# Designs tried in a protein design run: peptides against a protein of PDB entry 5T59. Part 166

Target 1, 112 residues: chain A of PDB entry 5T59
Amino acid sequence: TTPTMQSTSLLTEHLGYPPISLVDDIINAVNEIMYKCTNAMEKYLMQRNIIGKKDFSDEIKIGTAKLESLLENSVDKNFDKLELYVLRNILSIPSDLLEENRFRLLHHEKLV
Target 2, 90 residues: chain B of PDB entry 5T59
Amino acid sequence: EHIRFQRLVQVCNKALEESIRKLQSWEKIHECFPNYGQTREGIENLTVCQQQVIKLWSNLSRVEFDAIFHERSIEEKLNQLDDLINKARS

## One batch from the design tools (peptide; made by RFdiffusion4, then SolubleMPNN)

Design b2_p26_5_s4 (from b2_p26_5, 15 letters changed)
Fold by OpenDDE base, seed 5:
Structure b2_p26_5_s4 (fold): chain B 112 residues (1-112), chain C 90 residues (1-90), chain A 26 residues (1-26)
Amino acid sequence: as target 1 above (112 residues)
Amino acid sequence: as target 2 above (90 residues)
Amino acid sequence: DLKEEVKKIRKIVEEGVKLYQERLLK
């Protein structure tokens, strides 16, 4: 079910915050985690950049950057899907509950 | 009866799992470090690094997502939503 | 595509939040 202005308003009242705020928290968190992971990877390998007489620092930096880009693209795609799914199927209200009588019921339940 | 929060957890786990899939591929890792990975010591370092980063990804996501769900009281709110919908259907 | 769908949904959600705020003022 695609969100509407009415359903979003009602959900905002129910949650105490906009539905998108939850999604934003999730996306922000995974982005932070992503960069922490790639940073940790680079740091770990850069501490081990010399093997024998060869210095692999440049290759490590380039390689880590490539992995970061791949991970970033994957995160973007998968969490776009997540956002759509959450807003359509989890944080959603059936159309029949958006009718006036059902809307009053939700208000009543909130006040009780 | 209560299904929405379960679905939220499931879709989050799926997104996290699919996102880290490429880092779980040794071939993909090795492609990014073609010369480094031709050395014995390099292979060992990459292997440990791969394992550590996947573990870090899993642990951080668990902690952070649980914190978000708690701060937003989302389980309670989604259960209430399920109850309201079910009640309206009766 | 996904990006366009996300944009569309976000727009609706933002408008819904505005609607909620308006109702609070009444």
Scores: peptide ipSAE 0.647, ipTM 0.949, DockQ to the pose 0.930
Fold by OpenDDE base, seed 3:
Structure b2_p26_5_s4 (fold): chain B 112 residues (1-112), chain C 90 residues (1-90), chain A 26 residues (1-26)
Amino acid sequence: as target 1 above (112 residues)
Amino acid sequence: as target 2 above (90 residues)
Amino acid sequence: DLKEEVKKIRKIVEEGVKLYQERLLK
């Protein structure tokens, strides 16, 4: 189900934080990891940039940049899908429970 | 009974796996280093680099995501959510 | 289209947070 203001409010109360905060943590983490990976790759290859008296530094820099872009595009795509899935299917409340009477019931059950 | 947290883990793993898939392609890596990869030593370096990056990706993601899930108490919260929903429907 | 969907859903969630904050004051 698509999130609503009401469902988000309820979930925020339940979680103690906005649902999007979890997603943001995940996305921020993977972006950081991505950078660490590509940086490590560049450093590793740059330490091995000379082969047979040929300097491949420029090719390495360009190549690693291309790989970074490739990975970035893939991460963006897949984690956008993840965000939508999580907010629609995991951090969600069924629509039938968002009715006024059921909403109160859930709130009451939490407090009891 | 409790399904939401399991789904969260699954979708996270899937996203991570799909994201790194292109780096698992030797052909794609080689294309980025066309001359470097034509040398024996270059191929060896790229091979090791590829393996190390994939391992780093896997290890870091596992540690970081587990930390996030713990800090957010998401398993407990999602289980509670499942319980609340099930109870409301009963 | 995917980015637009994400943008839309984020907007809804942000409004939901505001709603929650308002309810806390009651």
Scores: peptide ipSAE 0.647, ipTM 0.949, DockQ to the pose 0.906
Fold by OpenDDE base, seed 4:
Structure b2_p26_5_s4 (fold): chain B 112 residues (1-112), chain C 90 residues (1-90), chain A 26 residues (1-26)
Amino acid sequence: as target 1 above (112 residues)
Amino acid sequence: as target 2 above (90 residues)
Amino acid sequence: DLKEEVKKIRKIVEEGVKLYQERLLK
């Protein structure tokens, strides 16, 4: 079910916040986590950058950057899918409840 | 009876799992460190690093997402939504 | 593809929020 203005309005009333706010919280969180992970990876390896007589610092920096890019792309794709799914299938109201009589019912139930 | 919150958790977990999948590939990890990974110590370090980052990903996401769900009272709200829908259809 | 769909759905949701705000004031 694709969101409508009315369904979003009703959901906002029900939730006490816009449905998108939840999604944004999730996306913001995962983005933060993503960079924490990549940063941790780089730091860990940079503390172990010298093996024998060779310094692998440059390779580590490049390698972690590549992994970060891979993760970024994957996060973007998967959480775009998540956003669509959540807004269409979880934070959604069936069409029958969007009818005038059902709309009133939802509003009334909330106020009682 | 209550299905929406369960689905939310499921889709979140799926997104997290799919997102980290490439980092779970040793081949992908090794390809990013071709020379470093040619050394014994390098392999060991990469192995530990891979494990740690995956654990960090899982732990942080669990904590943060649970916090979000709690702060937004989303389980309660989604359960209520399910109830409303079910009531309307009864 | 996904980006476009996300963009579209976000637009709808934003408009819905405005509608909600308008209804609150009435």
Scores: peptide ipSAE 0.648, ipTM 0.950, DockQ to the pose 0.912
Fold by OpenDDE base, seed 2:
Structure b2_p26_5_s4 (fold): chain B 112 residues (1-112), chain C 90 residues (1-90), chain A 26 residues (1-26)
Amino acid sequence: as target 1 above (112 residues)
Amino acid sequence: as target 2 above (90 residues)
Amino acid sequence: DLKEEVKKIRKIVEEGVKLYQERLLK
């Protein structure tokens, strides 16, 4: 189901935080991890940049940058899909619970 | 009965696995270092680097995502949500 | 496309948060 203002309001109340905050935490984390990985790769190879009296520093920098770009594109795509799935199918409330009587039930359960 | 948190973990793992897919390809790695990868030492270094970065990706993501889930109490919250929905439909 | 769908859903969620805040004030 597609989120609505009502469902997101109810979920915010239930979670104690906006549903999007969880998604943002996940996305921010994977982005940080992504750059840590690419940085580690570059550093590792740059420490091994000379082979047979040839300096491959420039190639390493360009190559790692290309890999970073590939990873960025993949992360963006896959975690956009994740965001949609989470908000539609996990952090979601069925339409029958969006009725006033069901709304009160959810609110009542929280207070009890 | 409780399905939402399980699905969350599954889709997170799927997203992580699909995201790192390109780095798991030796061909993709090698083509980024065409001359470096033509040397014996270069191949060895790239091989180790590939393995290390994939391992780092897996380890960091596991630790960070678990921390997020814990901090947000998301398993408990999703279980409660499942219970509320099931109760409403009974 | 995917990006547009994300933008749309984020907008709804953000508005939902505002709605929640408004209800708290009542």
Scores: peptide ipSAE 0.648, ipTM 0.950, DockQ to the pose 0.923

Design b2_p26_6_s1 (from b2_p26_6, 9 letters changed)
Fold by OpenDDE base, seed 2:
Structure b2_p26_6_s1 (fold): chain B 112 residues (1-112), chain C 90 residues (1-90), chain A 26 residues (1-26)
Amino acid sequence: as target 1 above (112 residues)
Amino acid sequence: as target 2 above (90 residues)
Amino acid sequence: EIEYDDITDEEIEEFRKLLEELKKEL
């Protein structure tokens, strides 16, 4: 189900934080990992930039930049999908529970 | 009974796998280094680099995502959410 | 219930708009 202010409020009370905060942590983490990976790749190849009499430094820099862009585009797409999936399927409240009498159940369980 | 946390782990793995898929293609790696990859030594370096990057991606994501899940207590919270929903429907 | 592989670019864009509105209200 599509998140609403009501469901977000209820889930925030349950979690102790807004549902989007979890997704933000995940996305921030994967972005950091992504750049660590591409940086490691560039560093590894730049330490091996000379083969025979030819210096491939420029090609390595361009090539790693291309791979970074490729990975970045894929990460953006897939983790946009992840965000939608998590907020609609996992961190969601079924419609039958989005009634006044059902809200009391959530509050009651928290107090017990 | 408890399904939400399992689904969270599954979708995280799915997104990670789909994101790294293009780097798993040797052809795409080679296309980015057309002259470097024409040398024997270059091919060897690219091969090792590709393998190490994929391993680094997998290892770092596992460690960082587990840390996030722990800090947010998400398994417990999702299990509780499942229980609340089940109680409401019983 | 939506499957990961069935999520479209259009759905992502619409969802992004929704999230922006929700963030303003939080």
Scores: peptide ipSAE 0.574, ipTM 0.944, DockQ to the pose 0.928
Fold by OpenDDE base, seed 4:
Formats: sequence, structure tokens, C-alpha cells
Structure b2_p26_6_s1 (fold): chain B 112 residues (1-112), chain C 90 residues (1-90), chain A 26 residues (1-26)
Amino acid sequence: as target 1 above (112 residues)
Amino acid sequence: as target 2 above (90 residues)
Amino acid sequence: EIEYDDITDEEIEEFRKLLEELKKEL
């Protein structure tokens, strides 16, 4: 189900934080990991930039940059999908619990 | 009974796998290094590099995501959410 | 419920707009 202010409030109360905060943590983490990976790749190849008598440094830099761009695009797309999936399927409240009497249930259970 | 946390883990893995898919393609890697990859040593270096990056990606994501899940107590919270939903539907 | 593989670019864009609005209200 599509998140609403009501569902967000209820979930925030339950989680202790807004649902989107979890997704933000995940996305921030993967972005950091992404650049660590591309940096490691560039460094590894740059340490092996000379083969025979030819220096491939320029090609390595360009190639690694291209791969970084490809990875960035893939990460952006897939983790946008993840965000949508999580907030609609996982961190969501079914319609039957969004009734007035069911809202009280969530609040009541927390107090007990 | 408890399904939400499992789905969270699954979708995280799915997103990670799909994100790294192009780097898993040797053809894509080779295309980025057309001359370097025409040398024997270049091919060897690219092969090792590809493997190392994929491993690094997998290892770092595992550690970081587990840390996030722990810090957010998400398994417990999602289990509780499942329980609440199941209780309401019973 | 939606499946990961069934999510379209259009759906992502629409959802992003929704999230932005929600963030403003939080």
C-alpha cells in the first residue's frame, strides 16, 4: 500500500523512527560502498598500469570512470526500486489496520 | 507468520545483486578497457580486479546492512508488526 | 503488493513525488 501521513505516523511510533530513515541508512551505505569499490578498482589497476613498455594509465582512468558511471546508474535505479518496495510492502500498514479502531490497537499495544 | 524481515533481507539482496550485475559481465568490463584488455597481463589483471570488486561489494554490503538492521532493531520491529497484523486479522 | 521486478520507472517517479510530499509534512 502507498504510504500516507497516517501510516507513517503509526509506523514511526512503532519503530521509533520514520520508515524512510531506514531506507536512507541503506542507500547511504550502498553509496559509500559503491565508491569504495570503484576506488579500489582504480587503485588496483593503476598499480598495474604498465604492460610491457606501454603505459595504460589514461585508459584505466577512463575505463574505471565509465564503470563507476554504470554502477551509479544501476545503484540509483535498483535502490529506488528498493525504497518503493520497502515502503509499500514491508513498512506498511494494511488497510484493515487503518481503521479507527485498529489505530487504537497499535497505540494500546505499545502502552501495555 | 513472520514474513516482513525476510522480505526486507530478500529485497536488499536483490537490489545489491542487480546493482552489481553489469560489473559481473566480463564483456562490459572488457569494453571499458579495449586496449588494456587486448594484452594477456591486462586480461589477467582485469579478471582479478573484477573478482575482488565483487567480493568487496558483497562483504561490505553484508557488514553494513547487518549493522543497520541491528541499530534499527528492524527484525524485532517487523516481527512485532507482523504479530500485530496477524492479531488484528484473527 | 508489488514485486521488485515489476516496478517500472514510471512508478518510481510517481513514488518519489509522493515521498517528497510526505517528507515536507514530517
Scores: peptide ipSAE 0.578, ipTM 0.944, DockQ to the pose 0.925
Fold by OpenDDE base, seed 3:
Order: C-alpha cells, then structure tokens, then sequence
Structure b2_p26_6_s1 (fold): chain B 112 residues (1-112), chain C 90 residues (1-90), chain A 26 residues (1-26)
C-alpha cells in the first residue's frame, strides 16, 4: 500500500512520530556505518602501505576510494528498496481500514 | 498474528546483506588493489582488512539498528498495529 | 504487498518523488 497523507497521519498518531522518521534513522545509521567501515579500511591499509621497497600508498588510496564508491552505490540502492518496502508493507494501513474503522479504533483505544 | 516487526528485521538484514555482498567477494577486493595484491604480504593485509570490515559492518549495524528500534519502540508499536488491524477485521 | 527482490529501479524513482511530496506536507 502506497503511503498517503491519511495513512501517514494515522501512523504518526500511533507511533508518536512519522513513519519516515524511522527509515531516516536507519538510513542515517547505515551511512555512518558505511563511512566508518571505509575509513577503517583505508587507515588499516595505509598503515601497511610499504611492502618491501615499494610504496603502495597511491594504489591504496585509489583502491579504497573505488570500494567506497561501490559500497555507497550498493547502500543507496538497497536502502532505497528498504524504505519502499517498509513504508508500503510494514508501516502501512490496509485500504479497507482507512475510512471510519481505523479512526474509530484509534479513538476508542485512547479512551479505554 | 504479529508479523510486521519480523518483516522489518528481515528486510533490514536483507538490505545489509545485499549492501555488503560485493565486499565479501575476494575477487572484487583484489581488483581494486592489483599490484598490492600480487605480493604475499599484500594479500595477507587485504584478507585481514576484508574480514575486519565485514565484522565491523555486521557489529555496528546490529548495535545501531537495535538502538533505533528501542528508541522508537517499534516492536511494540508494530505489534499493536497488527492487533489493531486484526481487531478491525474481526 | 511487494517483495524486496522484486523492487525495480523505476519503482524506487517513483517512490522517491512521492516521499518528497509527503515530506513537504509534514
């Protein structure tokens, strides 16, 4: 079910926050983790940039940048899919319940 | 009857797994370091680095996502949502 | 209901546009 203003409002009331806020938290977290991982990789290899008599610093920088880009693209794609999945399948209200029934239930539950 | 939180966990794991899949490929890693990876010591370093990054990815994601789920009380809220929907359909 | 593996790039793009509109209203 595609999110609407109505479903968003109802879910926001239920959750205490907009559904998209949860996804934003997840995406922000994975982005932070991603850069921590790539930074750690670069730092680790740069501390081991000399093998024998050869300095591989330039190759390491280029290589880690390529891996970072690869990971960025994959994260972007997969977590866009996740966002779509979550908002359509998980944080969603069935269309048959978006009329009076859902409003009554939420109101009733708050009063009881 | 409660299915939404389970699906949330599943899709999070799926996205994380698919995101890191290419880094799990030794061939892909080696391609980024063609000369470095031709040395014995370079191969060793890349191997350790690959393992550490994958572990870091897994550990950090687990900790951070669990924290998010806790702060947002999402399991409880999704269970309640399941219950409300089921009740409405009864 | 949709499955994760069945989500297309086109669907993502369309959904992104929708989300932008929703964000403006929030």
Amino acid sequence: as target 1 above (112 residues)
Amino acid sequence: as target 2 above (90 residues)
Amino acid sequence: EIEYDDITDEEIEEFRKLLEELKKEL
Scores: peptide ipSAE 0.577, ipTM 0.944, DockQ to the pose 0.898
Fold by OpenDDE base, seed 5:
Structure b2_p26_6_s1 (fold): chain B 112 residues (1-112), chain C 90 residues (1-90), chain A 26 residues (1-26)
Amino acid sequence: as target 1 above (112 residues)
Amino acid sequence: as target 2 above (90 residues)
Amino acid sequence: EIEYDDITDEEIEEFRKLLEELKKEL
């Protein structure tokens, strides 16, 4: 189901935070991890840039940048899909429950 | 009965796996370093680098995502959501 | 209910528009 203001409000009350906040945390984390990985790759190879009296520093920098771009594109696509999946399938309320019944249940659970 | 948190973990793993898939291809790694990869030592370095990056990706994502899930209490909240939905439909 | 592998680029774009509207109201 597609998220609405009603479902978002109800889920925010239940979670203590908006559903989108969870996805934001996940996306921010993976982006940070992505750059840590590419940075580690570049550093590792740059420490091994001389082979047979040849300096491959330029090729290493260009190659690592290409891999970073490839990874960025893949991360963007897949975690856009993840965001859609999470908000439609996981952090969602069935339409039949988007009535006073769901609201009452949330209040009941909070008070018990 | 509780399905939402399991699905969350599954889709996170799926997204992570699909994201790193290109880096798991030796052909794609090698084409980024065409001359470097023509040397024996270069191939060895690229091989180790590829393995280390994939491990780093996996380990960091596991640690960070688990931390997020814990801080957000998402397993408990999703289980409660499942229970609420099931209760409402009973 | 949608599957991860069935999500299209078009669906993502449409969903982005929706999310932008929701964020404005939050």
Scores: peptide ipSAE 0.579, ipTM 0.944, DockQ to the pose 0.893

Design b2_p26_6_s2 (from b2_p26_6, 11 letters changed)
Fold by OpenDDE base, seed 1:
Structure b2_p26_6_s2 (fold): chain B 112 residues (1-112), chain C 90 residues (1-90), chain A 26 residues (1-26)
Amino acid sequence: as target 1 above (112 residues)
Amino acid sequence: as target 2 above (90 residues)
Amino acid sequence: EIEYDDITDEEIKEFRKLKEEILKEL
């Protein structure tokens, strides 16, 4: 099911933060990790850029950039999927609990 | 009984695994370094680099995601959510 | 409930729009 304003409000009250904030933290973290990984790769190879009498610095720079792009695309896709999955299946409230009576119940439980 | 947090962990692992899949392919790595990878020493360097990056990816992700989950108290909150839902349906 | 692998690119696109709307209301 699609997230609603009602479910978002209820979950925000329950969590103490909007559900999307959790996902944002996850996505921000993986993006940071991604660039740390690609940077490490470039640094490692650039320290080993000369083999024999040939300097492969240019190829290394281009190659690592390509890998970074591939990783970026994959991260974007998979974590967009993750976000959708989380908001629909994990941080969600069943429709039957979004009815007025059940809504009050959840609110009541929070206040008690 | 408690299913949401387990699913969260599972999907996080899935997303991480799928994201790094291309880097796990030697063919994809080699394609990015066609001439460098034609040398013995280059192959060795790329092999080590590939392994190190994958390990770095895994380790950093574990540490950072666990930190996020702890800071957000998400396991507790999701368990409570499961309990509330189950209670409401009983 | 949907499986992770069953999420389509189109759904992702639509979700991005939805996300923006949700953010506006917060």
Scores: peptide ipSAE 0.501, ipTM 0.939, DockQ to the pose 0.852
Fold by OpenDDE base, seed 4:
Structure b2_p26_6_s2 (fold): chain B 112 residues (1-112), chain C 90 residues (1-90), chain A 26 residues (1-26)
Amino acid sequence: as target 1 above (112 residues)
Amino acid sequence: as target 2 above (90 residues)
Amino acid sequence: EIEYDDITDEEIKEFRKLKEEILKEL
């Protein structure tokens, strides 16, 4: 079951915003968190870049960048999955409510 | 009776958990710092760093997602949706 | 209903297309 224009409209009316807006907020938040985490990691290690007489700054920068890339890929994948899941399973209207009389029900309930 | 919001929380947690999984792997962390991680101090630093990042990830996501859910009144809205569906099926 | 772990890369790709379509209609 995939989202339809009808379901989107009905849910938008119910929520007060399009269903996708919720997911957008979530994705934007996790992206921000992701970069905060990687930045914190780099800063932490860069403050500890010298061990003995060797400077590991270059390796730290490269390594952190690699981890960031790995995290980016994972976030993209998993939150795309989340978005699909939410829109199909959570912010969805069952077929029995996608009938003409049931459409009216949702609208009617809002007005009451 | 009310299931949608619970599912939302669950899938959010699942996505967060799966996203951070590779950072939870010591092997993956160590691979990114092959020489640094060959030193005792390096291993210690990486260990602490790994723990801190995971903690930061969890804490920030909790705070931000709760804020989003509140701002969007999503629990109430999903409960209402459940009620509407249940009513229609009764 | 689909399970989170059962979502495939192909489904994600198709969903991205659908998402764009939905956004255009809003």
Scores: peptide ipSAE 0.503, ipTM 0.939, DockQ to the pose 0.840
Fold by OpenDDE base, seed 5:
Structure b2_p26_6_s2 (fold): chain B 112 residues (1-112), chain C 90 residues (1-90), chain A 26 residues (1-26)
Amino acid sequence: as target 1 above (112 residues)
Amino acid sequence: as target 2 above (90 residues)
Amino acid sequence: EIEYDDITDEEIKEFRKLKEEILKEL
């Protein structure tokens, strides 16, 4: 099932924030972590760029950039999937609970 | 009875694992550093680097995601949601 | 309900459209 405006509103009321905000936090976090990882990799290797009187700085920069791109693509795909999964299966309200009588129940529970 | 938060954690771990999968491949690491990886010292450096990055990825994601879940009170909220749904169906 | 591994690229594309719609309504 696809999230509806009604379910989004109800969940926002329940959570105190829109469901998408949780996913946004997760995605922002993983993006930050991703770049921290690639930066750490580059710095580590750049401190070890000379081997046998050969300078591998250019290769290290290019190689790290390739790995970063690969990681970016994977993160983008997998966390888009995650977002879809969360909104459909985790932060979702069954159709039977979207009925008027069940809607009142949600409001009642919040106010009690 | 409470299933939603468990599923959230599971899918987060799955996404993190799948995202780092390519970096866990030595072949893919090596192909990005073809000449550097032809040296003994280069191989050693790449090996250590790979291990450290994977550990950093795992540790940072755990800490940050736990912080998010705590700040959003998501376990409690999802448990409450499960309870509401179960109550409505009883 | 769908499994994580069963989510297709097409579904992701459609979801992105949905996400934009949701953001407009917020």
Scores: peptide ipSAE 0.502, ipTM 0.939, DockQ to the pose 0.805
Fold by OpenDDE base, seed 2:
Structure b2_p26_6_s2 (fold): chain B 112 residues (1-112), chain C 90 residues (1-90), chain A 26 residues (1-26)
Amino acid sequence: as target 1 above (112 residues)
Amino acid sequence: as target 2 above (90 residues)
Amino acid sequence: EIEYDDITDEEIKEFRKLKEEILKEL
């Protein structure tokens, strides 16, 4: 099911933050990790850029950029899917709990 | 009966695994360094680099995601959500 | 409920629209 305003409000009250904030933290983290990985890869290879009498610096820069693009595309796709999955299946409230009576139950439990 | 946090961890791991899949392919790595990878020393460097990057990816993601989960108290909150749903249905 | 592997590109596109709407209401 698609998240609703009511669901978002209830979950925000329960969590202390909007559900999307959790996903934003996850996505920001993985993006940072991604660039740390590609930077480390480039640095490692650039320290080993000369083999024999040939300098491979240009090829290394281009190659690492290509790998970064591949990784970036994969991260974007898979974590968009993750976000949708989390919001629909994990941070979600069943329809039977979105009724007025169930809404009161959630508030009551928070106060107790 | 607490299932939501387990699912969160599972889908996070799946997304991480699928994201790094292309870097796990030696063929894909080699294609990005066609001339460098034709040398013995280049192959050795690429092999080590590939292994180290994958390890770095795994280690950093574990540490950072655990930190996020802790800061957001998400395991506790999801367990509470499971409990609320179960109570409402009983 | 949907499985992770069953999420389509179209669903992702629709989700992005929904996300923008949610952000405006917060």
Scores: peptide ipSAE 0.501, ipTM 0.939, DockQ to the pose 0.852

